# Peptides against a protein of PDB entry 6FBK, part 67

Target 1, 90 residues: chain A of PDB entry 6FBK
Amino acid sequence: EDTGVRVELAEEDHGRKSTIALRLWVEDPKKLKGKPKDNGAIEFTFDLEKETPDEVAQEMIESGFFHESDVKIVAKSIRDRVALIQWRRE

## One batch from the design tools (peptide; made by RFdiffusion4, then SolubleMPNN)

Design b2_p24_8_s1 (from b2_p24_8, 10 letters changed)
Fold by OpenDDE base, seed 1:
Structure b2_p24_8_s1 (fold): chain B 90 residues (1-90), chain A 24 residues (1-24)
Amino acid sequence: as target 1 above (90 residues)
Amino acid sequence: SIKDRFKVSREAYEELLRRREEAA
């Protein structure tokens, strides 16, 4: 499903660390209920062993990047990318 | 702070847009 939100690796993943550097940005704002506060790419570290996409998405909402109604869309975008990265590590 | 966790990069965003335009 196209969430309109894109997530990519911000750094090359060698599969050696439990943490990965990610970059998230809005490609299609029409998919979101709210208007993002910023037009930039959000860069952050994600711990594959300790964190969940839902938790990180919630933090983004609390930080004011997205509307609360879009938390699941943001979480899904992160989840999809994380799943792909984990698949490549296997 | 959770706010310190996220860094906004306008430059990275613009680069992504350029790549998208070039691929289209």
Scores: peptide ipSAE 0.646, ipTM 0.888, DockQ to the pose 0.901
Fold by OpenDDE base, seed 5:
Structure b2_p24_8_s1 (fold): chain B 90 residues (1-90), chain A 24 residues (1-24)
Amino acid sequence: as target 1 above (90 residues)
Amino acid sequence: SIKDRFKVSREAYEELLRRREEAA
């Protein structure tokens, strides 16, 4: 599914630590119900052992980056990328 | 703090746009 939100590694993953650096941006705003506050790439770290995509997405909403109605699409974008990264680590 | 967790990078975004444009 094309969420319209892209998530990529901001730094090379050597599979040595539980934290990864991610970069998230809106590729297709038409897929979102709300209008994102910023027009840039959101950079952040994600702990593969302690955090969930849904919790991080909720923090983004609280920070005002996205409308609350888009929390699930943001979470899915993060989840899909994280799952791919974890798969490559195995 | 969540205030310090997320960094908005306009430069990174512009670089992504350039790479996308070049790949197209």
Scores: peptide ipSAE 0.646, ipTM 0.888, DockQ to the pose 0.878
Fold by OpenDDE base, seed 3:
Structure b2_p24_8_s1 (fold): chain B 90 residues (1-90), chain A 24 residues (1-24)
Amino acid sequence: as target 1 above (90 residues)
Amino acid sequence: SIKDRFKVSREAYEELLRRREEAA
């Protein structure tokens, strides 16, 4: 499913750390129910061992980047990328 | 804190847009 939200590595992943640097941005705002306030790429560190996409998405909502109605689509975008990264590490 | 966690990068976003335009 095309969520309209893109997530990529912000730095090269050598598979050595449990943390990864991610970059998230809206590619197609029509896929979101709410309208993001800022046009930019959100950069953040994600701990593969301690954090979940849902928790990080919730934090983004609390920070005002997205509307609460879009928390699941944001979480899915993060989850899909994280899963892909973890797959590459195997 | 949550405020310290997320950084908005306009430069990164603009670079992504440029790449998209170049690929179009």
Scores: peptide ipSAE 0.645, ipTM 0.888, DockQ to the pose 0.848
Fold by OpenDDE base, seed 2:
Structure b2_p24_8_s1 (fold): chain B 90 residues (1-90), chain A 24 residues (1-24)
Amino acid sequence: as target 1 above (90 residues)
Amino acid sequence: SIKDRFKVSREAYEELLRRREEAA
């Protein structure tokens, strides 16, 4: 499913670390129920072993980047990208 | 702190937009 939210690697992944640098941005705001406060790419580190997309998405909501009603769509976007990265590492 | 976790990059965002336009 196209969430309208995109997530990409912010740096090269050599598959050596459990942490990865990600960049998240809104490609299609119509897919969101709320209007994002900022217009930019959100950069952050994600620990593949210790963190979950839902937890990180919730932190983004708490930080005010997205409306609470969009937490699941944000989480899905992160999850989908993380899954792809992990797939490439195998 | 979650306050320090996320960095908003306007430059990165603009670069992504440019790449999208170029790919279209």
Scores: peptide ipSAE 0.649, ipTM 0.889, DockQ to the pose 0.895

Design b2_p24_8_s2 (from b2_p24_8, 9 letters changed)
Fold by OpenDDE base, seed 2:
Structure b2_p24_8_s2 (fold): chain B 90 residues (1-90), chain A 24 residues (1-24)
Amino acid sequence: as target 1 above (90 residues)
Amino acid sequence: SVADKFKVSREEYEELLEKREEEK
């Protein structure tokens, strides 16, 4: 499923840490809140053991990056990337 | 705070969009 929300590693993953640096951006700027010039890629650390994609997505909503209606799309995009990263670590 | 967790980069965003268009 193409959600239009992209998530990639913001740093090289050596598979040693429980935390990873991620970068999230949208292909359609209409998915972001605020003025287009104030929008950008969102970089953050994700704890593979302690955090969940849904929790992080909710935090992004609380921070005003996305509309509440898009929280599940954001969460899914994070989940899919995290799953892929974990798969590569195995 | 939760807001401090996220760093916004407009430059990276533009580069990612450009890269995406080139890959199409």
Scores: peptide ipSAE 0.584, ipTM 0.856, DockQ to the pose 0.858
Fold by OpenDDE base, seed 4:
Structure b2_p24_8_s2 (fold): chain B 90 residues (1-90), chain A 24 residues (1-24)
Amino acid sequence: as target 1 above (90 residues)
Amino acid sequence: SVADKFKVSREEYEELLEKREEEK
């Protein structure tokens, strides 16, 4: 499923830390609050042991990056990338 | 603080977006 939100590693993952650096950006500008024509990337550290995609997505909503209605889509995008990263670590 | 979690603040993010629009 194309969520319209991209999540990638901001740095190489060597599988040594419980934290990873992620970069998130919107391919569909309608997902950004204010609906700008262009958008940048949001970089952040994600703790694989302590944090959940849903919690981080909610924090992004509270920070005003996205509309409340898109919280689950943002969370899914983060979850999908995190799951893929964790799979590679196995 | 939630603002401490993300590398860019909302204000900085908006400024970045505005800059990109000006470049178009």
Scores: peptide ipSAE 0.237, ipTM 0.680, DockQ to the pose 0.228
Fold by OpenDDE base, seed 5:
Structure b2_p24_8_s2 (fold): chain B 90 residues (1-90), chain A 24 residues (1-24)
Amino acid sequence: as target 1 above (90 residues)
Amino acid sequence: SVADKFKVSREEYEELLEKREEEK
């Protein structure tokens, strides 16, 4: 499933911190109701122990980056990347 | 503040899109 929302590490992960720096952007804005292309790439810190993808996605909605109807797409994209990063740390 | 949590870069976004096109 291609959500059109891309999430990657904004800096190298050495696996020593409980927090990671992430970068999120929309490859094809036509797939979403939001206008992230107007905002640009979004960088943020994600706490692997305290935060959840759904929680961060909700914060992005509150900040006006996406329409409420796209929250699950954003959350899934973050979740998939975080899961991959955690898998690599093991 | 939630507003302070997110940093936005238009330039970075454009570079990422260009890189994606080059990888195709």
Scores: peptide ipSAE 0.591, ipTM 0.857, DockQ to the pose 0.866; fails the geometry check
Fold by OpenDDE base, seed 3:
Structure b2_p24_8_s2 (fold): chain B 90 residues (1-90), chain A 24 residues (1-24)
Amino acid sequence: as target 1 above (90 residues)
Amino acid sequence: SVADKFKVSREEYEELLEKREEEK
């Protein structure tokens, strides 16, 4: 499933901290909410112990980055990347 | 606020899009 939402590490992960720096962006600017000039790559810290992809996705919707209908797509994209990072740490 | 959690970079976004187009 290609959601069109991309999530990558914003910095190298050495597997020591419970927090990671992530970067999230949309591949197709036509799928963005609002004006394209006001959109961009979203960088944020994710706490692997305290936060969930669903909660962070909800916060992004509340901040106006995405429509409510896209919350599950955003959450899935974050979850998939976080799972991959955690797998590499083990 | 919750909005302070997220930093938006338009420049980084444009660079990512350009790289993706070059890879196609």
Scores: peptide ipSAE 0.577, ipTM 0.855, DockQ to the pose 0.865

Design b2_p24_8_s3 (from b2_p24_8 with K2V R3K E4D K10R K12E E20R)
Fold by OpenDDE base, seed 3:
Structure b2_p24_8_s3 (fold): chain B 90 residues (1-90), chain A 24 residues (1-24)
Amino acid sequence: as target 1 above (90 residues)
Amino acid sequence: SVKDRFKVSREEYEELLEEREEEE
């Protein structure tokens, strides 16, 4: 499912750490219910052992990057990318 | 602060958009 939100690795993953660097940005704003305040690429670390996509998405909402109505679509975008990264590590 | 964990780059965003436009 095309969420309109892209998530990619911000650095090469060697599969050695439990943390990964991610970059998230809006590719198709029409897929979002709200309008992001500022367009930009959001870079952050994600702990594969301690964090969940839903928790990180909520933090982005609290930081004002997205409207609360879009928390699920943001979380899904992160989840899908994280799942792919974990698959590649196996 | 939770907000401090996120770094915003507008330059990177613009580069990503340009790359997409070139792929279309």
Scores: peptide ipSAE 0.538, ipTM 0.851, DockQ to the pose 0.920; fails the geometry check
Fold by OpenDDE base, seed 4:
Structure b2_p24_8_s3 (fold): chain B 90 residues (1-90), chain A 24 residues (1-24)
Amino acid sequence: as target 1 above (90 residues)
Amino acid sequence: SVKDRFKVSREEYEELLEEREEEE
């Protein structure tokens, strides 16, 4: 499913650390129920061992990047990318 | 702070948009 939200590595992943640098941005705003306040690429670190996509998505909502009704779609976009990165590490 | 966790880069965003336009 295309969430309209893209997540990519912000830096090369050498597979050595439990943390990865991610970049998230809205590619298709029509897929979101709310309207993001600021257009930009959101950069952040994600701990593959300690954090979940849902938790990080909630933090983004609390920071005001997305509407609360879009938490699941944001979480899914992060989850899908993280899963792909984890698969690539194996 | 949770707010300090996320860094917004407009420059990177613009570059991503340019790359997409070039791919289209």
Scores: peptide ipSAE 0.544, ipTM 0.854, DockQ to the pose 0.929
Fold by OpenDDE base, seed 2:
Structure b2_p24_8_s3 (fold): chain B 90 residues (1-90), chain A 24 residues (1-24)
Amino acid sequence: as target 1 above (90 residues)
Amino acid sequence: SVKDRFKVSREEYEELLEEREEEE
């Protein structure tokens, strides 16, 4: 499913640590219900052991990056990328 | 702080858009 939100590794993942550096940005704003205030790439670390995509997405909403109605689409975007990264580590 | 964990990069965003346009 194309969420219109893209998530990529911000740094090379060597599979040595539980934290990964991610970059998230909107490719297709039409897929979102809300309108992001600013265009930009959001960079952050994600702890594969302690955090969930939904929790991080909620933090992004609380920070004002996305509308509350888009929390699930943002979470899905993070989840899909994280799942892929975890799959590659196995 | 929750706000401190996110870094917004406008430059990286523009580079990503340029790369996408070149790949299409």
Scores: peptide ipSAE 0.501, ipTM 0.836, DockQ to the pose 0.937
Fold by OpenDDE base, seed 5:
Parts: C-alpha cells; sequence; structure tokens
Structure b2_p24_8_s3 (fold): chain B 90 residues (1-90), chain A 24 residues (1-24)
C-alpha cells in the first residue's frame, strides 16, 4: 500500500554490515493525519539485528518529526523497505 | 542518543524532488 512516505537506501548496501543507511521523506502529505515538520529528507542508520521499524518510528515521533497518530504509517514505510532490502540480501 | 540519530537534509530532499520530476 502507498503510505505517502518514501524510504530508500542512503548508501549502497553491500550486505556486509548489520546496519544500513536509510533516507526517509514525505511524498504525499495527504496520506498523513498530522502535519510533519518542514520538508526534508531524514537520514539515519538502522540496525537490522537489533531494531524494529516500530521502535524507530516511535523515536521519530519523540523527535517531533511526525504526529503520534501517524506512527504506524511511518513504521510501515520503514518495514516495507527493510523487508525489501533483506530480501535482496538473500 | 535518540535526538541525535536523525539528520535532516533539505538539499537531499530537493534533489530527490528534482529526480522525481525528471522521471515523470
Amino acid sequence: as target 1 above (90 residues)
Amino acid sequence: SVKDRFKVSREEYEELLEEREEEE
């Protein structure tokens, strides 16, 4: 499903590290219930072994990037991208 | 730290928008 939130690799993934660099931004704000902060790309590392998309999404809410009502949308966007990356590593 | 783990890039955002416009 189109969440309106896009997540991509910020760096090439060689499948050598347990961490990946991700970039997240809003493509369609109409899909969100709240209004996010000023437009920008959010860059961060994600630990494939230790972290979950929901935990990282919660941290983004705590940092004020998104409204609490949109945490599941953000988490799903991260989850879908991470799943795709893990699939490619197989 | 949670507050320090996220980096916001306006420049990267603008580049991403430009790339999308070129693909359409």
Scores: peptide ipSAE 0.523, ipTM 0.846, DockQ to the pose 0.919

Design b2_p24_8_s4 (from b2_p24_8, 10 letters changed)
Fold by OpenDDE base, seed 1:
Structure b2_p24_8_s4 (fold): chain B 90 residues (1-90), chain A 24 residues (1-24)
Amino acid sequence: as target 1 above (90 residues)
Amino acid sequence: SVKDRFKVSREEYKKLLEERELLE
């Protein structure tokens, strides 16, 4: 499913630590909040052991990056990438 | 602060958009 939100590793994952660096950006302009000139990839760390995609997505909404209506889309995008990363660590 | 954990990289975002346009 194309959520219109892309999430990728911002650094190589060596599988050594519980935290990973992620980069999130919007592919669907409908998900953008604000003017195009204000757009940017959101870079952040995610703790694989302590955090959930829902919690982090909610923090992004609270930070004003997205509308509340898109929290689940953002969360899903993070979840999908995190799941893939965890799978590769197997 | 919750806001402080997120950093916006405008330059990287621009590069990503440009790459997509080239592939489309």
Scores: peptide ipSAE 0.225, ipTM 0.616, DockQ to the pose 0.864
Fold by OpenDDE base, seed 5:
Structure b2_p24_8_s4 (fold): chain B 90 residues (1-90), chain A 24 residues (1-24)
Amino acid sequence: as target 1 above (90 residues)
Amino acid sequence: SVKDRFKVSREEYKKLLEERELLE
């Protein structure tokens, strides 16, 4: 499903670390209920063993990047990318 | 800290937009 939010690797993944560098941005704002802040790519690290997409999405809401009503769509975007990365590591 | 966890990059965003335009 196209969430309108895109998540990609910000660094090459060699499959050695439990943490990965990600980049997230809005590709289709009309898919969101709220209006995000200033346009830009959000860069962050994600711990594959300790963190969940929902927790990270909540942190983004708390940081003011997205409206609270869009937390699940943001979390799904992160989850889908993380799943692909983990699948490639196998 | 959650405040310092996320870095906003306008330069990378610009590159991403340019890349999309090239692929279009």
Scores: peptide ipSAE 0.488, ipTM 0.824, DockQ to the pose 0.848
Fold by OpenDDE base, seed 2:
Structure b2_p24_8_s4 (fold): chain B 90 residues (1-90), chain A 24 residues (1-24)
Amino acid sequence: as target 1 above (90 residues)
Amino acid sequence: SVKDRFKVSREEYKKLLEERELLE
């Protein structure tokens, strides 16, 4: 499913750390219910062992990057990328 | 702090847009 939100590695992943650097941005704002107040790429670290996409997405909402109605679509975008990264690590 | 966790990069965003335009 195309969420309209893209997530990519912000740094090369050597598969050595439990943390990864991610970059998230809106590619298709029409897929979102709300309109993001800021326009840019959001960079952050994600702990593969301790954190969940839902928790991080919620933090983004609390930070004001997205409307609360879009928390699940943001979480899905993160989840899909994280799953892909974990798959590549195997 | 939750607010300190996320960094907005305008430069990287512009690069992403430029790369997309080149690929399309």
Scores: peptide ipSAE 0.561, ipTM 0.856, DockQ to the pose 0.854
Fold by OpenDDE base, seed 4:
Structure b2_p24_8_s4 (fold): chain B 90 residues (1-90), chain A 24 residues (1-24)
Amino acid sequence: as target 1 above (90 residues)
Amino acid sequence: SVKDRFKVSREEYKKLLEERELLE
């Protein structure tokens, strides 16, 4: 499923740390909040052991990056990437 | 602040958009 939100590793994952650097950006302009030219790739660290995609997505909404109605879409995008990363680590 | 967690990279975003245009 294409959520219109892309999430990728912002650094090489050696599978050694519980934290990973992620980069998130919007491919569907309908999901952007604010002026597209003022937006950019959102970079952040994610703790694989302590955090959940839902929590991080909620923080992004609170930070004003997305509409509240898109929290689940953002969370899903993060979750899908995190799941893939975790799968590769196994 | 929670906002301090997220860094917006506009230059990287531009690069990503350029790559998308090449793929489209």
Scores: peptide ipSAE 0.193, ipTM 0.588, DockQ to the pose 0.857

## One batch from the design tools (peptide; made by RFdiffusion4, then SolubleMPNN)

Design b2_p25_1_s1 (from b2_p25_1, 10 letters changed)
Fold by OpenDDE base, seed 2:
Structure b2_p25_1_s1 (fold): chain B 90 residues (1-90), chain A 25 residues (1-25)
Amino acid sequence: as target 1 above (90 residues)
Amino acid sequence: MMENLEFDKTVEVNGKTFKVYRKKK
């Protein structure tokens, strides 16, 4: 499903590290319940072995990037991209 | 969305670092 939030690799993934660099931004604000403070992008590392999309999404909420009501939307966006990356690695 | 972005700031929460980019005006 289209979450309205885009997540892409911020760097080329050679499948050699347990961490990946991701870039996240809002593509369709109408899909969110709240209004994000910024209309830019967020870059962060994601540890494929230690972190979960839900936990990272919660951290983004705490940082004020998104409304608490949109935590699941953000988490899903990250999860879907991470899953795709992992599938490509295998 | 990736166009005309510039680095804004780094935000850290609970040990997690986020690099924030903003659209140029």
Scores: peptide ipSAE 0.754, ipTM 0.927, DockQ to the pose 0.782
Fold by OpenDDE base, seed 5:
Structure b2_p25_1_s1 (fold): chain B 90 residues (1-90), chain A 25 residues (1-25)
Amino acid sequence: as target 1 above (90 residues)
Amino acid sequence: MMENLEFDKTVEVNGKTFKVYRKKK
C-alpha cells in the first residue's frame, strides 16, 4: 500500500547495529487526512530492538509534524521500510 | 529530496530527537 509517505535510510546500513538512521517525508499529501505543517523531511534514529513504528509515529504527532488522524499512515510507512531493511540484512 | 532541503531545527519529544529539514526558498 502506498501511504504517500516515503521513508528511506539516511545513512548506509551495514547490518551491524540494532539502530538505523531514517529519513521521512511526504510524497503525496493527498493520502493524508491532515495537512502537515512542514513540507521538508525528518531524520531520526530507529532502534530495531526497542522501538515500534506506532510509538515513533505518535511522537511525530505530538511534535506537531502530522495530524493525529494520520498516525497509522505514518506508522505504516515506517514499518514497511523497517521490514524491508531487515529483509535485506538476511 | 535532500538536495533541495536545508536544516531547519531539532525537535525533541519524549526523549527522541528529530532533525527537521525544510525546502529552500
Scores: peptide ipSAE 0.755, ipTM 0.928, DockQ to the pose 0.828
Fold by OpenDDE base, seed 4:
Structure b2_p25_1_s1 (fold): chain B 90 residues (1-90), chain A 25 residues (1-25)
Amino acid sequence: as target 1 above (90 residues)
Amino acid sequence: MMENLEFDKTVEVNGKTFKVYRKKK
């Protein structure tokens, strides 16, 4: 599913750390219910063992990056990328 | 699309740090 939100590695992943650096940005704003204030990007670390996409997405909402109604679409975007990264590590 | 970005600010919430970049004009 195309969420309209892109999530990519912000740094090369050698599969050695439980933490990865991610970059997130809106590629298709019409997929979101709210209108993000910025057309830039957000970089953050994600702990593969301790954090969940839903929790991180919620934190982004709390920060005002996205509307609360878009928490699930943001979380899904993160989840999908994380899953892909984990699959590639195997 | 992800070109011409510049650092804007760092936002922290509940101990989580987000580095925000914006597009240059």
Scores: peptide ipSAE 0.752, ipTM 0.925, DockQ to the pose 0.772
Fold by OpenDDE base, seed 1:
Order: C-alpha cells, then sequence, then structure tokens
Structure b2_p25_1_s1 (fold): chain B 90 residues (1-90), chain A 25 residues (1-25)
C-alpha cells in the first residue's frame, strides 16, 4: 500500500549496529487526514531491538509533526521500511 | 528529498531526538 509517506536510510547500513538512521517525509499529502506542519524531512535513529514503529510514530505525533489521526499510516511507513532493511540483512 | 532541504531544528520528546529539515524558500 502506498501510504504517501516515504522512509529511507539516512546512512549506509553495514548490518553491524542494532540502530539505523532513517529519513522520513511526506510524498503525497492527500493520503493523510491531517496537514503536516512542514513539508521537509525528519531524521532519526531507530533501534531494531528496543523500538517499535508504533512507538516512534506516536512520538512524532507528540512532537506535532503529524495529526493523531495519521499515527497508523506513519507507523506503517516506518514498519514497511524497517522490515525491508531487516530482510536485506539476512 | 534532500537536495532543497536545510536544517531547521532538533526536537526532543520522551527522550527521542528528531532532526528536522525544511525546504528552502
Amino acid sequence: as target 1 above (90 residues)
Amino acid sequence: MMENLEFDKTVEVNGKTFKVYRKKK
């Protein structure tokens, strides 16, 4: 499913660390119910062992980046990218 | 999407750090 939210690696992943650097931005704002405050990008680390996409998405809502009604679509975008990265590591 | 972006600010919430970039105007 095309969420309209893009998530990519912000740095090369050598498969050595339990953390990865991610970059997230809105590619198609029509897919979101709310309007993001900015049309730029957000960079953050993601701990593959300790964090979950839902937790990080909720933190983004608390930060005011997205409306609370879009928490699940943001979480899905992060989840899908993280899963892909983990598959590449195997 | 980083070609036309510039650093805006760092936001911290619940111990999580987010580096925010914005599009240049």
Scores: peptide ipSAE 0.753, ipTM 0.927, DockQ to the pose 0.833

Design b2_p25_1_s2 (from b2_p25_1, 12 letters changed)
Fold by OpenDDE base, seed 1:
Structure b2_p25_1_s2 (fold): chain B 90 residues (1-90), chain A 25 residues (1-25)
Amino acid sequence: as target 1 above (90 residues)
Amino acid sequence: SMSDYVFDKEVVVRGKTFKVYKRKE
C-alpha cells in the first residue's frame, strides 16, 4: 500500500550493525489525515533488535512531526522499509 | 537528493534523537 510516506536508508547498510540510519519524509500529504508541520525530512537511527516501528512512530507524534491520527500510517511506512532491509540482509 | 535540504534542528524525545532537515528556499 502507498502510504504517502517514504522511508529510505540514510547510509549504506553493510549488514554489520544492529542499528540502521533511516530518512523519512512525506511524499503525498493527501494520504495523511493531519497536516505535517514541515515538508522536510527526518533522520534517525533504528535499532533492529530493540526498537519497533510503532514505538518510533509514537515518538514522532510526541515530537509534533505528525498528527496522532496518522501514527499507524507512519508506523506502517517504517515497518515496511525495515522489513525490506532485513530481507535484503538474509 | 539531500543537497536540496539544510539542517534545521535536532529534536530529542524520550531519549530518541531526530535530526530535522528542511528544504532549501
Scores: peptide ipSAE 0.753, ipTM 0.930, DockQ to the pose 0.896
Fold by OpenDDE base, seed 4:
Structure b2_p25_1_s2 (fold): chain B 90 residues (1-90), chain A 25 residues (1-25)
Amino acid sequence: as target 1 above (90 residues)
Amino acid sequence: SMSDYVFDKEVVVRGKTFKVYKRKE
């Protein structure tokens, strides 16, 4: 599903680390209920073994990047990308 | 491309760091 939020690897993944670097940005703001504060990008690490998309999304909301009503769509965007990365590692 | 962005700030929540970039004008 097109969430309007893009998540990509911020660095090349060689499948050797449990932690990956991700970059997230809003591609289609119309898909969000809230209006993002800015039109930039966010880079962060994601621990494939310890972190969850929901928790990271919630942290982004707490940071003020997104409205609380968009926590699930942000989490889904992260989850979908993480799943793809994990599948490619196999 | 990230060449269209500039570093803005780091935001830390619950010990997790988010590096924020803004688009160049």
Scores: peptide ipSAE 0.753, ipTM 0.930, DockQ to the pose 0.896
Fold by OpenDDE base, seed 2:
Structure b2_p25_1_s2 (fold): chain B 90 residues (1-90), chain A 25 residues (1-25)
Amino acid sequence: as target 1 above (90 residues)
Amino acid sequence: SMSDYVFDKEVVVRGKTFKVYKRKE
């Protein structure tokens, strides 16, 4: 499903580390219930062994990047990209 | 591409770092 939120690798993934660098931004704000404060991009690391998309999404909410009502759509965006990356590693 | 963005700020929540970039004017 098109969440309206894009998540991409911020660096090339060689499959050697348990952490990856991701970049997230809103592509279609109409898909969100709330309105993000800005139209920028967010870069962050994601530990494939220790972190979960839901927890990182919650942290983004606490940071004020997104409205609390959009936590699931943000989490899904991260989850889908992470899954794709993991599939490529196998 | 990132050439359309500039670094804005770094936000830390519960030890998690988020680098925020804003679109160029």
Scores: peptide ipSAE 0.753, ipTM 0.930, DockQ to the pose 0.893
Fold by OpenDDE base, seed 5:
Structure b2_p25_1_s2 (fold): chain B 90 residues (1-90), chain A 25 residues (1-25)
Amino acid sequence: as target 1 above (90 residues)
Amino acid sequence: SMSDYVFDKEVVVRGKTFKVYKRKE
């Protein structure tokens, strides 16, 4: 599913750390219910062992990056990228 | 590419840091 939200590695992943650096931005705002306040990008770390896409998405909502109604779509975009990265590590 | 962006601000929520970049004009 195309969430309209892009998530990619912000740095090269050598598969050695439990944490990865991610970059997130809106590619298709029409996929979101709310209108993001900014049209830029967000960089953050993600701990593959301790964090969850839902929790990180919620934190982004609380920070005002996205509307509360879009928490699930944001979480999914993170989840999908994380899964892909984990698959590549295998 | 990030060359099209500039650092805007850092936001911290419950101990998690988010670096915010804005698109260049």
Scores: peptide ipSAE 0.753, ipTM 0.931, DockQ to the pose 0.879

